# Peptides against a protein of PDB entry 6EJA: the designs that were tried, part 159

Target 1, 276 residues: chain A of PDB entry 6EJA
Amino acid sequence: VEYMPANPVRIAFVLVVHGRASRQLQRMFKAIYHKDHFYYIHVDKRSNYLHRQVLQVSRQYSNVRVTPWRMATIWGGASLLSTYLQSMRDLLEMTDWPWDFFINLSAADYPIRTNDQLVAFLSRYRDMNFLKSHGRDNARFIRKQGLDRLFLECDAHMWRLGDRRIPEGIAVDGGSDWFLLNRRFVEYVTFSTDDLVTKMKQFYSYTLLPAESFFHTVLENSPHCDTMVDNNLRITNWNRKLGCKCQYKHIVDWCGCSPNDFKPQDFHRFQQTARP

## One batch from the design tools (peptide; made by RFdiffusion4, then SolubleMPNN)

Design b2_p25_6_s2 (from b2_p25_6, 12 letters changed)
Fold by OpenDDE base, seed 3:
Structure b2_p25_6_s2 (fold): chain B 276 residues (1-276), chain A 25 residues (1-25)
Amino acid sequence: as target 1 above (276 residues)
Amino acid sequence: STFTDEELEEEAKELGDELEEAEAS
């Protein structure tokens, strides 16, 4: 008998989707859907077909909403972080959705545990934030991620403008762009006017792959640093055929890797249990 | 990412399992 917590956490799942993979999204959605959670879906501005499909889903479920705003997102683009930050603000303003955790999802990754296991675990650690660090040489990470480079997102491209310095006194960290953040920390990121949050928002607006480092860096340098858990509880599949080459040079003035899409056999790893 | 997310996630899984075991004990 799985232990049901007395006050189970409720999760706001933020999905950032693009393209025409409506069937894949539908399968993924079915695998993660639960009546007690909330789903906030952003569809790329250019993906009109997918947007129509997602709107249909949102009309069928009261706990599913679609962002009224839509951004044109690109691989490695700073706009991805903007999407998350705006989604966080929206979710905090939704007083009818009492969520406790923010979790981002795409068609490329999923939780490694069942819903019941995830809820039980997060209910136990509701005051913690889960971000996975790279676990390697930080100087090397900075160089490879291009954090010491200035980028500008314009015309569906990340332009490398030149070199920049890391702000003094800031311990930069990063790793996976998949995270589990508690409401309290999301509130801090959204509403704080302190120097840290203000400077980091500015800094990361010109950063390549900002979601892989922004929340790590803000958390670790904030008064909430003691809530950091170096784990994101995720499974990420990589496209082995693409490898880690400059396959996105046409989009970004840098090199990187891309994840795989879900396989049907992977969906069983996040099974939903019907709660009475 | 310039690092393979697979490597990062493998490490995360291991740590996650440890945390869950600690909770269950």
Scores: peptide ipSAE 0.009, ipTM 0.380, DockQ to the pose 0.054
Fold by OpenDDE base, seed 1:
Structure b2_p25_6_s2 (fold): chain B 276 residues (1-276), chain A 25 residues (1-25)
Amino acid sequence: as target 1 above (276 residues)
Amino acid sequence: STFTDEELEEEAKELGDELEEAEAS
């Protein structure tokens, strides 16, 4: 028997998009769109054409909005975390959008479940947060991610300045930068003035690929730590041959992997009951 | 990431399937 929730959760999908991939975005949007959810789209400051296209879409759908502010984001940049944090704040201030979960998306990933399955699942576990951990040696993770290194985002580049120490008493964790966060935790991250949130925001403002670790670390060290589920319910299009190289060395003083965009045939998994 | 999410995604999928089965039972 398929579980049908009496009070289904509503999801705020946050899309961070850049470039001229309007067709790819359109495909993804059609694949994930549902009338009961909300879509908040940030377009890179440099992507004016895409911004115009997205604005047109947002005018056609009442549950689609575009960030009035735009950041120039780079791969691995600390500004990406800022984008998410500001988006979270905006979404919390939108009283007319009663969302229950925050889900970030790019053209490189989509939920592994159908809309009905996802909603049913999240409705059952609405008090949980879904963050996938790296599942490896944490010390190795810290080293490979450069968490013990100080980075500065400046002039569209992540500069490696030197070494740093992880704050004492903090258990650092991370993994996938695709997460499902409940509203309660988002509120905590956004509005808490406790030492943990304050220090971590500062720490991660000088961190490479901060979104892969910030929310994990904050959650696991917070009073909400018992709400963590080591699962992000995502499929990400990873191609090691294409994505795992120093292709962004010109932007970041580090090497890493980047997911690849999905092809049209890849969007078959996420089925919608209602589409635009 | 300096790691690929392939293994992470596989684990997530497996866990998701297990949870789904548990919900269906």
Scores: peptide ipSAE 0.013, ipTM 0.391, DockQ to the pose 0.051
Fold by OpenDDE base, seed 2:
Structure b2_p25_6_s2 (fold): chain B 276 residues (1-276), chain A 25 residues (1-25)
Amino acid sequence: as target 1 above (276 residues)
Amino acid sequence: STFTDEELEEEAKELGDELEEAEAS
């Protein structure tokens, strides 16, 4: 018997896409599309062909929109966070889209549950935020993420400018850059003028891979801290051999991992993944 | 990131050293 919630949550999916991901995007979109949800797609400023394709899709569906603004994003770039934050603001200003949850996606990410299961689950826990923590020593996390380093995104490169201090009194956390955030928390992040949000937005403007820790850190240090669930309900296609090497030295003054796009042969993993 | 902490730190350190050397030269 499928549990059908009386008041099912509606999800705003934010897709950040670039380059040659048209096939992957199409596949992902087909897999996640539902008439009751909303899809807001950002296409990299440099990906004009992809942008045209996405625009065509958006014209066919009333619940699909493309960002009128476009950023040039790079792997690890601070601009990715800016993209999410601006998308959040846009989505909050769209009064005709009554979404309850914000979920970010890429061509390398899939929800691990069916739509019905996801909706049922989130409807039950609509007051919670789902962010997966690294689950390791925070000191190590800070070091490996370069959070104590100052970066500047310029000319399609993340420049390491020097050392910096983490703001006093802030408990830093992070992990996956894939998250499920409720509307209330998104509103807080978007419109709050408190010191936490203000300082963190500034701090993470000069951070490598900011999406992996910004929302975690803000949430855990905010009045909403009790709403955190250490689970993002996702599967990300990580491949150490292909994605975990210092292959990005030409664009980032740091090392890290990049997820790989899902292929049809990867779909069997969904069946093997434990579900909450 | 799927790097182990140790692996990532090592690679980051190596990169940092390279950058410092380049700046010093």
Scores: peptide ipSAE 0.010, ipTM 0.366, DockQ to the pose 0.054
Fold by OpenDDE base, seed 5:
Structure b2_p25_6_s2 (fold): chain B 276 residues (1-276), chain A 25 residues (1-25)
Amino acid sequence: as target 1 above (276 residues)
Amino acid sequence: STFTDEELEEEAKELGDELEEAEAS
């Protein structure tokens, strides 16, 4: 019997999906669905078939919604951060969805705990934010991530325009683009008009793979910096040979790594007590 | 570009290794 907290946290899961893998998405969704959580799904602007399929799912469950807006996102694109930020705003405006945590999910990354374990854990640490740092030389991280490079997303391509400077007085950090953020911090990121949030939103609009660094950097330089936990409670599937190459040069003027997709068997790691 | 493709691939591989280690530990 799992411990049931007196005031269990409710999670807003944000899924950013694209392509034609509707069956895979359906399997993943069934594996992670729980009646007490919320699911907000963005479908790429170009993925009309998938969008229709996701809409059908959303109509069957009151705690599943699809973004009414859709962006054309690309690997490494700055628009991915925009998608998360807009989703955060939408979720904060949904007064009928009392969520406590924001968690992004994909088929390529999975929580390492069951739903009950995750809820119990987050309920105990509801005031914390979970972002995994690279844990290495920060200067090397900046260089490898191209944070000192200026990128422009245009015409479904990330163009490298030249060099840039890191904003003065900002301690840049990053690592995993999978995070668990509490509502309080999401509110800060969404509605704050302070210099930090304003500058970082601007800076990261020209950044490659912005989700791997934006929230880390904002959190660590914010009044909420003491809430950071260097753990995202995720299982990643990296393949050095297959995942780390210049396979996206046709989309991005850079090289990087992409996590491998999880297999259907991996979905059982996020077991739910209540499934559709 | 400021880096060759070979240099970028090397950096990408190293970054992948770092991220893998960070997630595993």
Scores: peptide ipSAE 0.014, ipTM 0.433, DockQ to the pose 0.608; fails the geometry check

Design b2_p25_6_s3 (from b2_p25_6, 11 letters changed)
Fold by OpenDDE base, seed 5:
Structure b2_p25_6_s3 (fold): chain B 276 residues (1-276), chain A 25 residues (1-25)
Amino acid sequence: as target 1 above (276 residues)
Amino acid sequence: SSFSDEELEQEALELGDDLEAAEEE
């Protein structure tokens, strides 16, 4: 018998999707759907067919909504962070959706726990934020991520413009772009006008793969720094041979690794994987 | 994760391994 918390947390799942893989998205959605949670889906501006399919799904479920705005996103693009930030604002303004946690999902990354286990866990640690750090030399991480480089997203390309300095007094961190953030921290990121949030939003608007570092850096340098847990409770499908190459040079003046989408065969792994 | 060129591919692979391991722990 799983522990049933007295006040179970409710989760806002944010999905950023693109392409034509509507069947894959449908399978993923069915796997993660629960009546007590909320699903907010952004479809790339260029993916009109997928958008129509997602809209159809959203009309069938009261706890599923599609962003009324749509951005053209690219791999590594700064616009991905903008998408998350705007989604956070939207979700905070939805007074009829009393969510407690923000979780981003894709077909490439799943929670490692069942819904009941996840809810029980987060209900116990509702004041914490879950961000996974890279766990290596930070200077090396900065170089690899190109955090000391200035990028501009323009014409569906990330242009490397030159070098830049990390803001003084800021301890930069990062790792996984998959995170679990509590509502309190999301409110802080969304509405704070302090120097940290303001400067970091500006800094990361010219950053490659900003979601892998923005929330880590903001959290660790904020008054909420004591709420950080170095774990994102995810299972990611990393196929290094396929994912780690310069496959995006046509759209980014950099190289990188990306996780691969889960296939139906991978769902068995998801169901069997438990947090140690 | 990202890297600047082919010389950093090995480092990127290692980072990916670390992230995967950390997510499974």
Scores: peptide ipSAE 0.027, ipTM 0.517, DockQ to the pose 0.376; fails the geometry check
Fold by OpenDDE base, seed 1:
Structure b2_p25_6_s3 (fold): chain B 276 residues (1-276), chain A 25 residues (1-25)
Amino acid sequence: as target 1 above (276 residues)
Amino acid sequence: SSFSDEELEQEALELGDDLEAAEEE
């Protein structure tokens, strides 16, 4: 018997888009759109054409909004975290949008569940936060992510400045930069003035690929640590041949892997995905 | 995910595999 929630959760989908990926965005939007959810779209400052297209969409749907501010984001840039944090703040201030979960999406990411399944699942576990950890040696993760290195985002480049120490008493974690966060935790991250949140915001403002680690680290070291579920309930188009190389070395003084946009040929994967 | 050099590239690849596998299971 399929669980039908009496009080279904409503989701704020945050889409961070760039370039001219209008078709990919359209496909994703059609796949995830539902009248009961909310969609908050950030378009890169440099993507004016896409911005115009997205604005047109937002005018057609009452539950779709575009960020009035726009950042110029680069791969691995600390500004991506700023984009999420500002989006979270905006969404919390939108009193007319009673969302329960925050979900970030890109053209390289899709939920593995149907809307009904996702809503049912999240409604059952509305007090949980879903973050997928790397599941390996944390020391290796720190090294490979460059978390012990200081980076500065400047002039559309992530400059590696030198070494740094991870704050004492902080258990660093990370993995997927795709997460499902409940409103309560988002409120904590946004408005808390405790030492943890303050220090981590500062620390991660000089971090490469901060979204892959910030929320994990904050959650696990916070009073909300018991709400963590090591699962992000989505499929990401990981293609190592395309994504796992120094393709962004010209932008960042580091190398890394990135997911790829889904193509029609990739859609067959959705039929084979299942998560506990 | 990221890596500093060629030696860490393998670890990054493995991490990608792990993430992909976890998402597909």
Scores: peptide ipSAE 0.026, ipTM 0.552, DockQ to the pose 0.345; fails the geometry check
Fold by OpenDDE base, seed 4:
Structure b2_p25_6_s3 (fold): chain B 276 residues (1-276), chain A 25 residues (1-25)
Amino acid sequence: as target 1 above (276 residues)
Amino acid sequence: SSFSDEELEQEALELGDDLEAAEEE
């Protein structure tokens, strides 16, 4: 039995897209589009063809906008976090878009639930934030993620400059870079001037894959820490055999795993995924 | 997810497995 919310939440979907994956984007967009939600799309600065396509879509739908600014992002780049943070600010300044949740998406993942189920669920838990943790030894996670290393994004490369210390008193956490954040927490991240937010923004400006741990870490160390749910309600195409290797050493002084775009043969994953 | 070098690739794979498993719950 699905909860029927009297005041259904409205979602701001943020899509960060690049390359020439217009078909994949179109499929995802069709799958997630609803008139009651909002869609804010960032297209990589280098992806001009895709940008033109996305602009065309945005002109057809009043609840779809494209970022007027565009970043050139790289895998693992700190600029990805900047993209999310700026998008959050933009969305908060859009007074004509009364969204309740921020959800980031790519062509490599989908919401597990139908729109109705998702809205019902989030409406029931509108005060919660959904971030999935790595679920392993935290010290090991820090080492693997290179959180104790200083990186600089420059010239389309993440340069490893040396070692660094995690700020004292901060409990670092992370996992998935796909999250569902309520408006209240997004407001906190965007506008708070407390030491936590200030220090973490600075720290993660020099972090590899910052989106995988920034929001986790900020949330868990913030006054909003009790709102965390260790679940992101996503299905991601993790073809680990293809995605987990040192394939990005040419642009990052580190190695990592990346999700893959969904293919028709991956459809069985949607059928098998049933969340209670 | 990330790892420092190829020697940590197995660990990265395991992390990916954990994340995937958690999404399927």
Scores: peptide ipSAE 0.031, ipTM 0.501, DockQ to the pose 0.369; fails the geometry check
Fold by OpenDDE base, seed 3:
Structure b2_p25_6_s3 (fold): chain B 276 residues (1-276), chain A 25 residues (1-25)
Amino acid sequence: as target 1 above (276 residues)
Amino acid sequence: SSFSDEELEQEALELGDDLEAAEEE
């Protein structure tokens, strides 16, 4: 018998999706759907077919909504962070959705816990934030991520404009762009007018792969730093042969890796790795 | 995960592997 908490947390799942992978999205959605959670879906501005499909789903479920705004997102683009930040604001303004945690998802990631296990765990640690750090040399991470470089997203391309310095007094961190954030921290990120949040929003507006570092950096330098847990409770699908080449040079003036979409056979792995 | 050029591809691969492994734990 799984432990049912007296006050179970409710999760706002934010799905950022693109392309034509409607079947894959449907599978993912079916796997994570629960009546007590909330689903807020952003579809890339260019993915009209997928948008129509997602709208159809949203009409069938009262706890599923689609962003009324749509951005043209690119790999490594600063607009991805903007998508998350705007989604966070929207979700905070939805007074009829009393969510406790923010979790971002795509077709390329999967929770390693069942819904009941995840809810039980998060209910116990509702005051914590879950972000996974890179776990290596931070200076090397900065160089690899191009955090000391200035980028501009324009015309579906990330242009490298030049060098920049990391703000003084800021401990930069990052790693996975998959995170579990509690409502309190999301409120802080959304509404705080302190120097940290203001400067970091500006800094990361010109950052490559900003979601891999923004929330880590803000959290660790904030009054909420003691809520950091170095684990995102996720499983990713990395293709070592295809995923880490300069395949995005046509989009970004940098090289990088991205997780691949899950295949049906990958779900078996998730079941094997799922634990309380 | 990113890298500046082809010389950093191996480092990017390693980082990706580490992130995947860490998320599975």
Scores: peptide ipSAE 0.010, ipTM 0.428, DockQ to the pose 0.341; fails the geometry check

Design b2_p25_6_s4 (from b2_p25_6, 11 letters changed)
Fold by OpenDDE base, seed 1:
Structure b2_p25_6_s4 (fold): chain B 276 residues (1-276), chain A 25 residues (1-25)
Amino acid sequence: as target 1 above (276 residues)
Amino acid sequence: MEYTEEELEEMAKELGDDEEAAEAE
């Protein structure tokens, strides 16, 4: 008997999309779409065709919206974090969308459970935040991620400017840039004026791949630290050959790995189930 | 539904991501 929670969580899915893969996006969207959830889609500023397509979809569904603002996002760019942060603010200001969890998605990452399973699980642990840590030596992580380096996003490029110090007293962490955050923590990140949030926003404005570390670091150093779960409840597809061979060296002064897109055959891994 | 710690661990294992390659470079 599939357990149905009495008060099921509602999820705000934030999709950050780019390129011309409209068909792939449509397939993914159909796979993850549920009437009880919310979908907030950011289309890269340069992806006008995709933007038009997404707008058409959004007009067909009341629980699908497209960001009225659009950023030019690059791999590893600080602008990606800005996109998430602004999306969080927007979603919090949407009083007609009572979401409980924030989940970011791309074509490269899927929940591997049915909607019912995901909702049941998150409903049980609605007070927790799910972020996957690197699970290795933290000093190595800092070095490999370039967290001790200063970067500037300018002209669609991440420029390495020099060295920097990690703020004293801050335990830096990170790993996956895919996360499941509860509304309470999102509210904290969005509206808190404490030194932690303020300083981390500033720090990560000059960070490479900030989404892989910002939320981890903020959470673990915040009053909400006890809500940390070291798992993002996702399956990612990493292409070792393409993703980890400085594929984007032309746009970043660093080497890193990027998740690979799911193949159409992988879309079945997230089954849409209707809530009774 | 209440999940036991074991069930949660199993779920975490099943739902875990494979980003080791990214961290291992």
Scores: peptide ipSAE 0.017, ipTM 0.406, DockQ to the pose 0.038; fails the geometry check
Fold by OpenDDE base, seed 5:
Structure b2_p25_6_s4 (fold): chain B 276 residues (1-276), chain A 25 residues (1-25)
Amino acid sequence: as target 1 above (276 residues)
Amino acid sequence: MEYTEEELEEMAKELGDDEEAAEAE
């Protein structure tokens, strides 16, 4: 019998979805759905068919909602961070959803533990934030991520405009764009008017792949820095055979590597595989 | 999350198709 915590945490799962992969989304949703958690889904502004499908799902479950606003997001674009930030605000304003943790999900990765294990773990460490760092040379990370470059998202493209300076006194960090954030930190990010949060929001508005670095950087430079755990509790499907390729210039003017999407055949890893 | 060129192309295609469909509606 798995230990059930006396005060189990409730999770707000945020899904940012696009395209026509309604069946894939449905399958994923079924795999992660639990009555005690909350699901907030953003559908890309251009994905109307998918939006209709997601709305249909949301009508069937009281703990599933769809964002009333929709952004035209591109993967790796600044708009993705904006989507998360706005979703965080919305979730904080939902007084009828008493969530304790914010978790973003995609079809590319899954929690490494069962729901019960995840809840038990987070209930034990409810005051912590789980962000996975790159674990490499920070200068190399900055260069590879293009953090010292200025980007502008326009017309569904990330335009590289030139060089920029990282704000003085800020220790930049990053890694995975998959994270588990406690409500307290989300409140801080959402409502703080301090110089750190204000400057970082501005800085990352012109950043490529901002979600991989924004929350790390804000957390580590904030009064909440002691709550950092260098683990995001994710299973990532990485196929080494794919190697590293430059990103398609149609979307972003940068090069990078990507993990594979989670496939149904990989479902067995959900309960058995530790994070690489 | 980093994306392969192929993944980005696929996403771009999907988004483009949806946008075109939306404009046609």
Scores: peptide ipSAE 0.006, ipTM 0.366, DockQ to the pose 0.029; fails the geometry check
Fold by OpenDDE base, seed 4:
Structure b2_p25_6_s4 (fold): chain B 276 residues (1-276), chain A 25 residues (1-25)
Amino acid sequence: as target 1 above (276 residues)
Amino acid sequence: MEYTEEELEEMAKELGDDEEAAEAE
């Protein structure tokens, strides 16, 4: 018997989308849409066609909103973290949207459970935060991620400026840039003025792929550290054959991996309950 | 904390099993 929670959690889905993949976005949206959840969509500043399409969707559904601000985001850019942080603030200020969890989605990552299963699971573990760690040697991760390097996002490029030190007393962690965060932790990240949050926001403003590490690092070093679950309940579509390479050197002064886009044939792998 | 270590381990196991199953597909 599937556990039916008496007080089911409501999810704020944050979608950061770009490009021309309107059909893919529509398919994804249909797969994840539910009347009890909330959808906050950021469209890249350069993706005007997509923005128009998303605006049309938002007008049809009361629980779908589009960010009034738009950033030009690049792969690995610090602006991605800024997008999430601003979205978090916006969502916390939306008093008419009583969400319990923050979940980011893209065309390359899906929940591995049905909506009912996801809601049931999160309702049972509503005080937990779900972030997947890299599961490797941390020193290797730091080097590979370039966390000991200083980057500046400028002119749609991540410029490597030099070396830096990780702040003393901070245990750096990271892994997947897909996470499920409870409202309490999001409130902490958004409004806390403690040294940890302040320093980490500053530190990660000059970090490559900051979303893969910021929330992990903040959580693990915070008073909320015991709420961490090393799983993000996601299936990611990474091209293992391509692996990590320097294919984006023209955009980033670093080598990294990029996720694959899901193909239509991949959707059958996801058991999502259609919206009523 | 509301959850026991045993409960967290069980949760981790369940999640791990699901992830492994998904990766095998």
Scores: peptide ipSAE 0.016, ipTM 0.458, DockQ to the pose 0.027
Fold by OpenDDE base, seed 3:
Structure b2_p25_6_s4 (fold): chain B 276 residues (1-276), chain A 25 residues (1-25)
Amino acid sequence: as target 1 above (276 residues)
Amino acid sequence: MEYTEEELEEMAKELGDDEEAAEAE
């Protein structure tokens, strides 16, 4: 008997898509679509054909919407973070969509676990946020990510302007730009006026690959830091299986273990200690 | 992903080239 939680979580899938990969998107969409979830799709401003296709899909499904705004989202650009943040705001303002989790996907992602497994897992851990850290020397990470460098996104290009310092008192972290965030944390990121959120939004507006670090950093330095799980449930890059060296194509593994087999002892190894 | 300074510069150049391609679509 597949364990159906009494109050199953509903997921807002945010899809950030670009290019002409309509077939790939369609395949991915079919694989992840469920009537109980919500799908909010951003199509790159330059991808008009894809936008038309996505609009057509959105008209067929009541739980699929397309962003009325469109950004030119370049790989590594600050605009990607802006896209997520604006999408989060939009989703919070959609009172008719009672979602519990935010999950970002690209057209290249493909789930390797069933919806039931994902829902069961997230329903059990609905108060947690799932972000994967780099697991290496943090100073090295900062340097290699260019977090100590100032970038400006202009004309679909990331311009290096110079050096900068990490804000004092902030423990910077990061890793994967794929995350599973609960509604409560999304609300915090969206509406908080505290110095942390405000300063980090500004800081990451001039950051390369901001989505790989912003949410990690905000979460770990926030009152929600205890909800951090160092696992994004994304284990395999889709392209590894195909022998391709493409970035940000992932096979989504929603659960490394069966929800029924997941023991508290197993969970603790993924839980990060709250930073003082 | 972690990058060297050289890789970051190359990446920035590549991103600029994509703009021209996008305008052509």
Scores: peptide ipSAE 0.005, ipTM 0.344, DockQ to the pose 0.035; fails the geometry check

